# Peptides against a protein of PDB entry 3ESW, part 47

Target 1, 322 residues: chain A of PDB entry 3ESW
Amino acid sequence: NNIDFDSIAKMLLIKYKDFILSKFKKAAPVENIRFQNLVHTNQFAQGVLGQSQHLCTVYDNPSWHSIVLETLDLDLIYKNVDKEFAKDGHAEGENIYTDYLVKELLRYFKQDFFKWCNKPDCNHCGQNTSENMTPLGSQGPNGEESKFNCGTVEIYKCNRCGNITRFPRYNDPIKLLETRKGRCGEWCNLFTLILKSFGLDVRYVWNREDHVWCEYFSNFLNRWVHVDSCEQSFDQPYIYSINWNKKMSYCIAFGKDGVVDVSKRYILQNELPRDQIKEEDLKFLCQFITKRLRYSLNDDEIYQLACRDEQEQIELIRGKTQ

## One batch from the design tools (peptide; aimed at target 1 A9 L12)

Design b2_p21_8_s3 (made by RFdiffusion4, then SolubleMPNN; from b2_p21_8, 7 letters changed)
Fold by OpenDDE base, seed 4:
Structure b2_p21_8_s3 (fold): chain B 322 residues (1-322), chain A 21 residues (1-21)
Amino acid sequence: as target 1 above (322 residues)
Amino acid sequence: KRKEELKKIVEELKEKIEKLE
């Protein structure tokens, strides 16, 4: 009996596609009720939802992308990318070029563009005066600072001149193109926008234990790649758990196409209790938000994303980066 | 070769279906 493997494969593929697509249909009333109840009763769920409403869409702004590309030294960036790409003997047009681009953007951002700010320099005394700065606390933004989505302003007094220096914690990434300084929040915020401005698939990763970073989808590696602008790190998801010995409970990735619990990628040891939400409810929440984010996509796009999601889930379960 | 490739595809698809169910 010549098993028509082609016919069987086609039939199975159709059934599989239909099954996948069925999962992304409009949520049933029961799912909506479950979702509403969850976000109303669970603070962590509410937080994830709130973050998704911002982080999943905020970076998909063409005007911001233009401003970013106009602000960056693209000539320098591409010169360096081309140099390193050529050095490693790659042919033009390979998907690996994008990995070189991201690596150069990490370099450029950390070394040439942005500054870490533990304490601001004194506005009066000038550069390299942060050592003279004493924190006085935090306050709300003034009228000017409020224009740039500033939630908090850190206040510092210069021990040398006695002047007050304000360090606004801007959430407007366009303002960060001007200020060129911040901590992990500002770094990740602007760097996420930078990566997006190059047309890359990027997620913002929120860690409950006060760190944030990016993931980039490498077409060459065919997976999500850890990217930390603060650390100039590419594909080093272990740095937090292993190198820093950081204790963590949750890492949630926020992208235009979904919300994903990526904790398994980053929490390799020193796991803190995951007691903020039931695992089933978190899984449901992320899936529900992801489904909503994909409502406007066609069946082919949904299917391709679902295949990518499946591969990621396999990766996360196996702990093996294929 | 083609039969083996198709067999592999069928097996992969079966595994995917079984995991989804």
Scores: peptide ipSAE 0.018, ipTM 0.467, DockQ to the pose 0.719
OpenDDE base, seeds 1, 2, 3, 5: peptide ipSAE 0.016, 0.007, 0.009, 0.006; ipTM 0.466, 0.418, 0.399, 0.396

Design b2_p21_8_s4 (made by RFdiffusion4, then SolubleMPNN; from b2_p21_8, 11 letters changed)
Fold by OpenDDE base, seed 4:
Structure b2_p21_8_s4 (fold): chain B 322 residues (1-322), chain A 21 residues (1-21)
Amino acid sequence: as target 1 above (322 residues)
Amino acid sequence: SRKKELEEIAKKLKEKIEKLE
């Protein structure tokens, strides 16, 4: 009896696919109860859920993508991408082109487009006057600022002219295309939208210890790649733990297709206590939200994403980007 | 042998399943 090994292999692959797909079926009543109890009793879980409700979907706005692409100097960007791509001897059509695009977008964003704002310039004295600004505190947005999803406004007094300058902390990334200034929050917010506008797979990474960055899925590297617009950093997940000696407890990635604890990618040393939630509950929470985000996807999409997730989990466990 | 290939596939699948649990 010639064992049709090819048929057996195909059957095993089908069964494996079915097994994977079964994990993404509608949550059982017990899982829903566990989820509800977790988000009602655990503040960290509430925070992760709240962030997921915004960050996982907000950047999937075609109208915003159009506005971004109309606002950026695409001719300059692609000219620089093409130049660096050609310089390294790559042929057109290679998946590596997107890595060059992201690197140029990092350069363009930091060097040409956006500004870091520790303190605003004085509205009366003009440019390069931030040194003269004294913080007075924060207040709520005015009627105009409120139109642009502003949660808080930092207030500064000019030591030279005595005038008050407002620095609204806008969460509307379209407003940030106009203002072109901010801190890590504004940088990451707008840069996430920029990357999404190029049709890239992007996640927003929230660190509990007051930093935020992106991840881009490189088709060339076949993995999630660290991207920090503030640092003009590509594939340097170690910069926080090693270079900055930053202490961290949690890094959570938020994307359209899932929520993932990526702490193991970034927390290489100086780990703070992970005492905000049980590890099992965090794993459950991220998986539960991820399932919900995938409910409308077809079986092939779910399977492809599950394969990607598996590869990422292997990477995160091994601590080696293979 | 195709048997060994299948055993390797089965092993990889098992390892994948165990990591996803």
Scores: peptide ipSAE 0.015, ipTM 0.425, DockQ to the pose 0.432
OpenDDE base, seeds 1, 2, 3, 5: peptide ipSAE 0.006, 0.013, 0.007, 0.007; ipTM 0.436, 0.427, 0.425, 0.389

## One batch from the design tools (peptide; aimed at target 1 F5 L12 L13)

Design b2_p22_1 (made by RFdiffusion4)
Pose (drawn by RFdiffusion4):
Structure b2_p22_1 (pose): chain A 322 residues (1-322), chain P 22 residues (1-22); non-standard residues A184 YCM
Amino acid sequence: as target 1 above (322 residues)
Amino acid sequence: NELDELVDKLNEKFNELLDEDL
């Protein structure tokens, strides 16, 4: 009995695909209550649910993608990307071009395109002039800025001239293309959209302790890559937990294809207690949403995606890539 | 013991085919 593995191996792969295609089916009402309910037991759940709604489908918008592309200096971007491909892009330029592009976009966005804003400059006094602004709080948007999905307008008084510069906080990323300034918040909103406009596979990563950033899928490294525009950073998920020494509890990724707990990628010391939701319930929550996010996908798509997810679990469960 | 070894070999082969299928 030379036991045939190749037979048993080829078989199974077949059986596995049925297991997978079954998993991403129905929404049998049994687990539906578990969902509709959990979203009332717990607000960390309603939190994730709400954000999934604002953040997964939103950046897939051709109208926007095009405007961003019109607006960006593609000649410049692609020139530099090409210049860096010139100084040899790995023996296997095996979709490595895509990585060089993301890196260059980070540079353009930071060095060139968008600017940080703690307190705003005075609208009437010069440009370099923010530290003579004392804030008078926040309030609702006026008629004009109400168009751009704004909730809060921070207003400031200029002690040198008396005029009041205002700093609306927009969520319409197309509006940000114009204003070209802000904090992680909008820096990240626009940068996610920018990444999506090159047709990249992109995600919005949310840290409960007030920071947001991106994840991009590198076909060359065939895994998700951490991208933080504010820090012009490429593959440095440790940056928060170690370099900054920031204490963190949870990290959640959002995208067209799913919602995934990516904590393990980032919270690699200074771990805070994860005391917000039964860990079993969180796994369920993401799975149910990811499953919901895929009813209209076909079998080949449902499967190929589920494998990428699995590859990611092993990466997180373990301590490394591969 | 021999059964465990056969199961380990099967798992390895399965994983290889899974990687190739991707």

Design b2_p22_1_s1 (made by RFdiffusion4, then SolubleMPNN; from b2_p22_1, 14 letters changed)
Fold by OpenDDE base, seed 4:
Structure b2_p22_1_s1 (fold): chain B 322 residues (1-322), chain A 22 residues (1-22)
Amino acid sequence: as target 1 above (322 residues)
Amino acid sequence: KINEELKKLIEMKFKEILKEDM
């Protein structure tokens, strides 16, 4: 009996597709109960849920994308992309062009567009006066600052002129297009929106140990790529654990299509105790939220994303950036 | 260690597939 390997392979692929699709069906009542119990009893789970409710969808705003594209120097950006792309001898239409775009956006954002703000400049004394600024503490936003999703305002006094300068910590990324300054939160927030505005698949990565960055899905590399706007870093997930010797416990990626524990990509050494939630419960939580985010997708979209998820899980287990 | 974890993951996935077909 000639084993029709092609027929067996097709049958297995069909069964596998059906199996994958079955996992993304509406959650069973037992899963809903488990989810509800988890988010009500575990603070970390509640935090992940709360972040997902914002970060997974906030950047999918076409109006914001238009404002971003109108604000950026697209001529400069594409000129530089084209220059570097041509320099490396690539032909037009290669998927690698998007990687060059992201690299240029990192350059442009850090060098030409956005500023790191340890302390604000004095509003009275002008540029390069941050050295004269003394922190007085933080307060709530005023009526104007509150319009731009500001949770906290840092207050500084100028040692030279005595004037008070406010540094509002805006969470509105459109306001950040105007202010063009901040710390890791503002950088990552606006840069995530910028990448999204180019139609890219982007995730916001939250680290429990007070850092945030992006991931971009490279069609050329066929994987999620580490992107840190603060560091002008592309595909360097090791920078935190190895270069900074940072201790970390959790890295959670938030995107339109899912929530993923990406800790294994970034926590390469000096792992802190993962004691905030049981590993099985975190896995369940991320999968549950991911299912909810995909409920409106068709079977082919679900299947393609599931294949991507599986590839990522294999990558994360292997600890090899392929 | 990595190969064992990958093997376990694969085995778990296969077991899940087999359980749904039963």
Scores: peptide ipSAE 0.018, ipTM 0.600, DockQ to the pose 0.058
OpenDDE base, seeds 1, 2, 3, 5: peptide ipSAE 0.018, 0.017, 0.016, 0.017; ipTM 0.563, 0.566, 0.522, 0.535; seed 2 fails the geometry check

Design b2_p22_1_s2 (made by RFdiffusion4, then SolubleMPNN; from b2_p22_1, 16 letters changed)
Fold by OpenDDE base, seed 3:
Structure b2_p22_1_s2 (fold): chain B 322 residues (1-322), chain A 22 residues (1-22)
Amino acid sequence: as target 1 above (322 residues)
Amino acid sequence: EIEKKLEELIKMKFEKLLKEER
């Protein structure tokens, strides 16, 4: 009896698809109650929900994508990408081109476009005067700063001229295209938008211990790839735990299609206590938000995303980054 | 542990099959 392995495989795939789709049905009343109780009783859960409501959708703005593409030197970017792709990319297939694009965007952003701002330059004394700046504290935005989603303004006094310089912490990424300076928050915010403007699948990764970065879904590598614009880093998830010896507790990735605990990718050593929420409740929360983000998708889209999610979970369990 | 590994292996095989059908 020739076992028709192809027929069995097809049948298993159908049953598996149905099983996966069943998990993404509208939440049962009991799940809604659990979710509501969790976000009402747990501050960390409320924070994750609040971040998801912004970070999962804010970058999916076609008008912002157009403004970004009009602002960047696309001729320079594509010239450099084409040059690097012509050396090695043709042997690896067309999907590697996007990896070269992301690497060039990292270079361009750090080297040519954006500036790190530990302290602002003095508005009166001009460029390269940040060494003379003393922090006085933070205050709320003024009427002009408030137009650009500014939550706080850092205040500095120049030791040389005595004048006050304001460093508004803008959350509007379009304003950051103008200011072209910031810290990890501004870097990651604008760079996330830049990557999205090229039509890429991107997640914003929030670390509880005051750092943020991106993940890009590489079609070539068929996985989520670590991307840090501040470090010009591509596929180096170990840099925080190993190179910086950073202690961390939580890394949460926020994307249009889901919220994922990616702590296992980045927390390789020096793990801090994960005491903010029960692990089961965090898993439930991320899954629940992810289901909500996918409610409008068709069965094929849900299935493809679910397969990608499962592959990521396998990767995170195996610790195989390569 | 074996069931978890088997689930992982099945998932990996299904993902590979889905890529080959595209």
Scores: peptide ipSAE 0.019, ipTM 0.567, DockQ to the pose 0.160
OpenDDE base, seeds 1, 2, 4, 5: peptide ipSAE 0.018, 0.019, 0.016, 0.019; ipTM 0.536, 0.518, 0.488, 0.558; seed 1 fails the geometry check

Design b2_p22_1_s3 (made by RFdiffusion4, then SolubleMPNN; from b2_p22_1, 13 letters changed)
Fold by OpenDDE base, seed 4:
Structure b2_p22_1_s3 (fold): chain B 322 residues (1-322), chain A 22 residues (1-22)
Amino acid sequence: as target 1 above (322 residues)
Amino acid sequence: KEEEELKKIIEMKFKEKLLEDM
């Protein structure tokens, strides 16, 4: 009996596809109960859910994408991308062009567009006066600041002129296109929107130990790529654990298509206790939220994303960043 | 039960193959 291996393989692939798709069907009542109990009893789970409700969808705003593209120096960006792309001898139409684009966006954002703000400059004394600024504390936003999703305003006094300067911590990324300054939160927020505005698959990565960055899905590398706008870093997930010797417990990625525990990509040493949630419950939570985010997708989209998820999980288990 | 076990085996084998192709 000639075993038709091709027919068997096709049958197995169909059954596998059906099996994968079955995982993305409507949640069973037991899963809903487990989810509700988890988010009501575990503060970390509630936090992840709350972040997912914002971060997974907020950047999918076409009006914001238009404003971003109108605000950026696209001529400069594409000129530099084309220059570096040509220099490395790549032909037009290669998927690697998007990697060059992201690298240039990192350069442009850090060098030409956005500013790190440890302390604001004095509004009266002008540029390069941050050294003269003394923190007085934080307060709630005023009526104007409140229009731009501001939760906190840092207050500074100028030691030279005595005037007060307000540093509102805006969460509106469109306001950040105007202010062009902030810390890791503002940097990552606006840069995530910038990458999304170019039609890229992007995730916002939250680290429990007070840092945030992006991941971009490279079609050339066929994986999620670490992207830190603050560091102008592309594909350097090790920078936190190795270069900074940072201690970390959780890194959670938030994207339109899912929530993923990416801790294994970034926590390479000096792991802090993962005591905020049971590992099984965190896995369940991320899968449950991901399932909800994909509920409106067709079977082919679900299957392609599930294949991508499995590849990522394999990558994360092997610890091989290629 | 057998179908669920078979699905798990297929999933594992597919993961193994994905692991070999990486």
Scores: peptide ipSAE 0.016, ipTM 0.479, DockQ to the pose 0.105
OpenDDE base, seeds 1, 2, 3, 5: peptide ipSAE 0.015, 0.009, 0.008, 0.015; ipTM 0.531, 0.562, 0.489, 0.558

Design b2_p22_1_s4 (made by RFdiffusion4, then SolubleMPNN; from b2_p22_1, 13 letters changed)
Fold by OpenDDE base, seed 4:
Structure b2_p22_1_s4 (fold): chain B 322 residues (1-322), chain A 22 residues (1-22)
Amino acid sequence: as target 1 above (322 residues)
Amino acid sequence: EKEEELKRLIEMKFEELLKEDM
């Protein structure tokens, strides 16, 4: 009996596809009960759910993408991309071009477009006056600021002229295209939208220890790539744990197609206790939310994403960025 | 440890596949 290994392999692949697709069917009543109990009893789970309800879908706004593309100097961006791409001897049409685009967007965003705002400049004294600014505290938004999804306004007094300057912490990324300043939150928020506006697969990564960044899926590298707009960093997931010696417990990625615990990519040393949720419950939560985000996708899309997820899980376990 | 974790992940996936076919 010649075992037709090719036939067996094909049958196994079919069964495997069916098995994967079966996992993405509507959640069983028991899973819904587990989910409800988890988000009602665990504050961390509730936080992850709340973030997913916003971050997974907010950037998938075609009107915002148009505004972004109209606001950016696309001629400069593509000129620089083409220049660097040609310099490295790549031919047009290679998937690697997108990596060059993301690298230029990082450069453009940090160097030409957006500003870090530790303290605002004095509205009266003008540019480069932040050194004269004393924080007075924070307050709620006024009627104008509230139009732009502002939760908090930092208040500063100028030591030179005595005038008050408001630094609203806008969560509206379109307002950030105007203000062009912020901290890690504003940077990551707008930069996530920028990357999305170029049609890229992007995730927003939340770190429990007060940092945020992006990941984009490189078709060239065939993996999720770390992207930090604040640092102008591409594919350097180690910068936090190694370079900054940052202690971290959780890194959660939020994208249109899923929520993923990416802690293993970024937490390479100095791991803080992961005591906010049971590991099994976090895994379940991320899978459950991911399943919900994929309910409208077809079987082929679900299967392709599941294959991508599996490769990512293998990568995260192996700790080798291929 | 990582190889063991990968082995366990693979084993769990195969066990899940086998349980659904039963």
Scores: peptide ipSAE 0.016, ipTM 0.537, DockQ to the pose 0.058
OpenDDE base, seeds 1, 2, 3, 5: peptide ipSAE 0.014, 0.009, 0.014, 0.008; ipTM 0.481, 0.451, 0.511, 0.474

Design b2_p22_2 (made by RFdiffusion4)
Pose (drawn by RFdiffusion4):
Order: C-alpha cells, then sequence, then structure tokens
Structure b2_p22_2 (pose): chain A 322 residues (1-322), chain P 22 residues (1-22); non-standard residues A184 YCM
C-alpha cells in the first residue's frame, strides 16, 4: 500500500471548496437574530456595524475616482514612480510597480498635496499665523458647508485682528480635494479614496484609541500592507505600538470585500485590555458582515477571497508573513 | 491551489507517520 497522497490531496481541495462555498451562502435566520440582537447587547458591535456601512462601499465610486484623477498631478506621480522603477525594481518586477506607486503616492500626498491643521491660519491675516487663534468652541455647519457632509465647525478668533476663521470638518472626500487640509481623520478619508482611484485593493483601518489608516494589498508581497499617509509610512505596522509607544486595544479593517480584525498586526505590545465584546461575538460579527458583503459575488470570487482571508488569519495567528 | 495541495500532502504524511509509530 503505497498510499496515494497526491490522490487524496487533489481530492479534498475539491471537498474544501464545497465547504467554503457553503459557508458563504444563505444567512439562515438562526444566526440572523444573533446578529440583529448582538447589535443591541453591545455598542462596540453597533459601532463596527455602523462603520461598515459608512466605510466599505463608499470609496467605490467612479464619479469620485475620476475627479480625484483629474485633480491629482498624474504626470508628476507616474514620473517619479517611473524614475524609482529605473533604479532597478527587484529582480522580479512582479507587480512591484504597484508598490512603488503606493509609496510615491504617499510622498506626493504629504510633501506636496495635503497639509496638516491643528488650529487653522487666520483667514484675513497672513498664512503662517495659527498660534494667535484662540478657539470659541464648535457648532453646526452653515448652509454652504452643510453640503459637504459636515457635522462640526470649529470656530476660532484671531487675537491680532478680531476676525473669525472657521474650520469645518467634512466627510465628503471630494471637498477635501479642494480644502487640502486636516487631521488623521480627513487625511485618511481622502487617502483611502486616492488609493481606490488607482484601482488598488484598499482598506480603512480603525483603532479605537483615535487613529485611522489604510491597508493596501501588495500582489508583489502577496499580503496586506500597512499604509499610513500622515506618517508617509509604508510597511510599518509597529509604528504605533512600538515607535510611538501608543497603548491600543482593538484594530478593525473595513473594505468592499469585508471587515476583519487586524489587531494582531498592530497591537504588538502596550496591549490594553480587550474588554468591549466577547471575542467569540466579534469573530461572528465580522464574519456575518463579510458574508453579507458578498451575496452578489460568484463562486470563483467567493472562494479566492476566502483563501486570502485565511492566508491572513495564519499571518496574524502566527507572528509573521508567508 | 498547488500550494494547498502540497500542504494537505504534508499533513497527511505526518498523520501516516504517527500511525506507523503507534
Amino acid sequence: as target 1 above (322 residues)
Amino acid sequence: DEELIEEFKEELEEKYEELLEE
């Protein structure tokens, strides 16, 4: 009995596919209650549910993608990307071009395109002039800025001239293309959209302890890559936990293809207690949403995606890539 | 798919070796 593995191996791969295609099916009402309910037991759940609705489908918008592309200096971007490909892009330029592009976009966005804003500059006094602004709080948007999905307008008084500069906080990323300023918040909103506009596979990563950033899929490194526009950072998920020494509890990724707990990629010391939701329930929550996010996908798509997800679990469960 | 087939083959060989030892 030279036991045939190649036979048994080729077989199973077949059986596995059925197991997978079964998993991403129906929404049998049994687990539906578990969902509709959990979203009332727990607000961390309603939190994730709400964000999944605002953040997964939203950046897939051709109208927007095009405007961003019109607006960005593609000649400049692609020239530099090409210049860096010139100084040899790995023996295998095997979709490495895509990585050089993301890196350059980070540079353009930071060095060139968008600007940080703690207090705003005075609208009437010069440009470099923010530290003479004392804030008078926040309030609702006026008629004009109400168009751009704004909730809060921070208002400031200029002690040197008396006029009031205002700093609306917008969510319409197309509006940000114009204003070209803000904090992680909008820096990240626009940067996610920018990444999506090059057709990249992109995600919005949310840290409960007030920071947001991106994840991009590098076909060259065939895994998700951490991208933080504010820090012009490429592959440095440790940056928060170690470099900054920031304490963190949870990290959640959002995208068109799914919602995934990516904590393990980032919270690699200074771990805070994860005391917000039964870990079993969180796994379920993401799975149910990811499953829901895929009813209209076909079998080949449902499968290829589920494998990428699995490849990711092993990466996180373990301590490394591969 | 080929990488999964190799992983399944390696896991089946390990189980077979355990059975031989038992």

Design b2_p22_2_s2 (made by RFdiffusion4, then SolubleMPNN; from b2_p22_2, 8 letters changed)
Fold by OpenDDE base, seed 1:
Structure b2_p22_2_s2 (fold): chain B 322 residues (1-322), chain A 22 residues (1-22)
Amino acid sequence: as target 1 above (322 residues)
Amino acid sequence: DEELIKKIKEKLKEEYEKLKEE
């Protein structure tokens, strides 16, 4: 009897899907206890949880997406994307077009839209006066600044006129569309929202060593792609470890569908001690949060995301982030 | 799913043929 390999393959696929889906069922009581104990006893775990509660969901706001799209020069952006796409003669369709879009958004954001602010200009003396500004320290927000999710205000004194200039560190990305200035935090926050506003799969990457960036899931490359708005960088995960010779311990990616330790993508050399949490506990934490984020998804969505996760894990193990 | 089934089928067939030759 000719073995019906087709039937066996179909059965195997069903069983494999069922097995994957079983991992994303509601957490067992033992897992809940482990999670609760971990976040109550480990400060790093508590920090990751706290960040996930904000970063995984805050950018999924349709009202914000509309405001972003109304604020950006879409005509310029798409004109430039179309121009670059036409040069390469790519027949690859919409998938590669999205990579060109992200590259143009990086250009547009850095060159035309947003500004780096190491020190503010003097409110009294006007533009290009930041060199005259002396830091006095940081304060809490006033009543007006508090309306825009401001945790800290940097205070500067002008050496020329003696006036005080406030530099609020706003966390409201809509306010950042108005102010159009900041450091890595403001850059990454607003740029993450911008990418999300185009309907892209985006993660916010937090590095413990005081840097932040994005990842974009490229359908063309079929992987997560490093995106740094500050550096106008696309698919250059090595820039921190190699180009900057930066020492790093943890890189954690936060997205709507999961939390992932992406340290292996970015920490290529000069690794700092990973002593903030046990590796097994960090893995458990990220998986547990990811599982919670997926509770409302259907079986097909869960399966597709699980396949994506597995492919990413294989990539991270093999060091194939070229 | 069809492409994956095809790949699984091909692998199963290859493994079966190897087991028959041993």
Scores: peptide ipSAE 0.030, ipTM 0.604, DockQ to the pose 0.702
OpenDDE base, seeds 2, 3, 4, 5: peptide ipSAE 0.016, 0.028, 0.016, 0.017; ipTM 0.441, 0.605, 0.428, 0.445

Design b2_p22_2_s3 (made by RFdiffusion4, then SolubleMPNN; from b2_p22_2, 8 letters changed)
Fold by OpenDDE base, seed 1:
Structure b2_p22_2_s3 (fold): chain B 322 residues (1-322), chain A 22 residues (1-22)
Amino acid sequence: as target 1 above (322 residues)
Amino acid sequence: DEELIKKIKEELKKLYEKLKEE
């Protein structure tokens, strides 16, 4: 009897899908207890949870997407994307076009749209006066600044006129569309929203050692791609460890579909002690939060995401940072 | 799913032939 390999293959696939789906079922009571104990006893775990509650969902706001798209020079952006796409004669169609879009958004954001602000200009003396500004410290927001999710205001005194200039550190990305200035936090916050506004799969990457960036899921490359708006960088995960010789301990990616420890992608040398949490507990935490984020998804969506997760984990283990 | 099934089928055939020769 000819072995029906087709039937066996179909059965195997069904059983495999069922197995994968079983991992994304509602947490067992024991897992809930472990999670609760972990977030109550470990400050790092509590921090990751707190960040996930904000970063995983805040950018999924259609009203914000509309405001972003109305604010950007879309004609310029698409003109530049079309120009670069036409040069390479790529037959890959829409998938590679999206990579060109992200590269142009990086250019546009850094060169045309947003400004780096180490020190603000003096409100009285005007433009290009930041060199005259002396930091006095930080304080809480006033009533007006508080309307735009401001946690901290940096205070500066002008050495020339003696006036005080406030630099609110706004966390409202819509306010950042107005102010168009900031440091790595403001850059990454608004740029994450910009990428999301184009319907892209985006994660916010938090580094414990005071830096933040994005990841974009490239359908062309079929992987998560490093994106740093501050550096105008696309697919250069090595820049921190190698180019900057930065010491790092943790890089955690936050997206609508999950929380992932991406440290292995970025920490290539000069690794700092990972002493904030046990590795198994961090793995459990990220998986647990990821399960919660996927509770409303259907079986097909869960399966596709699980396959993507598996490929990412294989990439991270093999150290194939391109 | 069809491409994956095809790939699984091919690997199963290879495995079967290997096991038959052992």
Scores: peptide ipSAE 0.035, ipTM 0.679, DockQ to the pose 0.676
OpenDDE base, seeds 2, 3, 4, 5: peptide ipSAE 0.018, 0.019, 0.015, 0.016; ipTM 0.478, 0.496, 0.448, 0.424

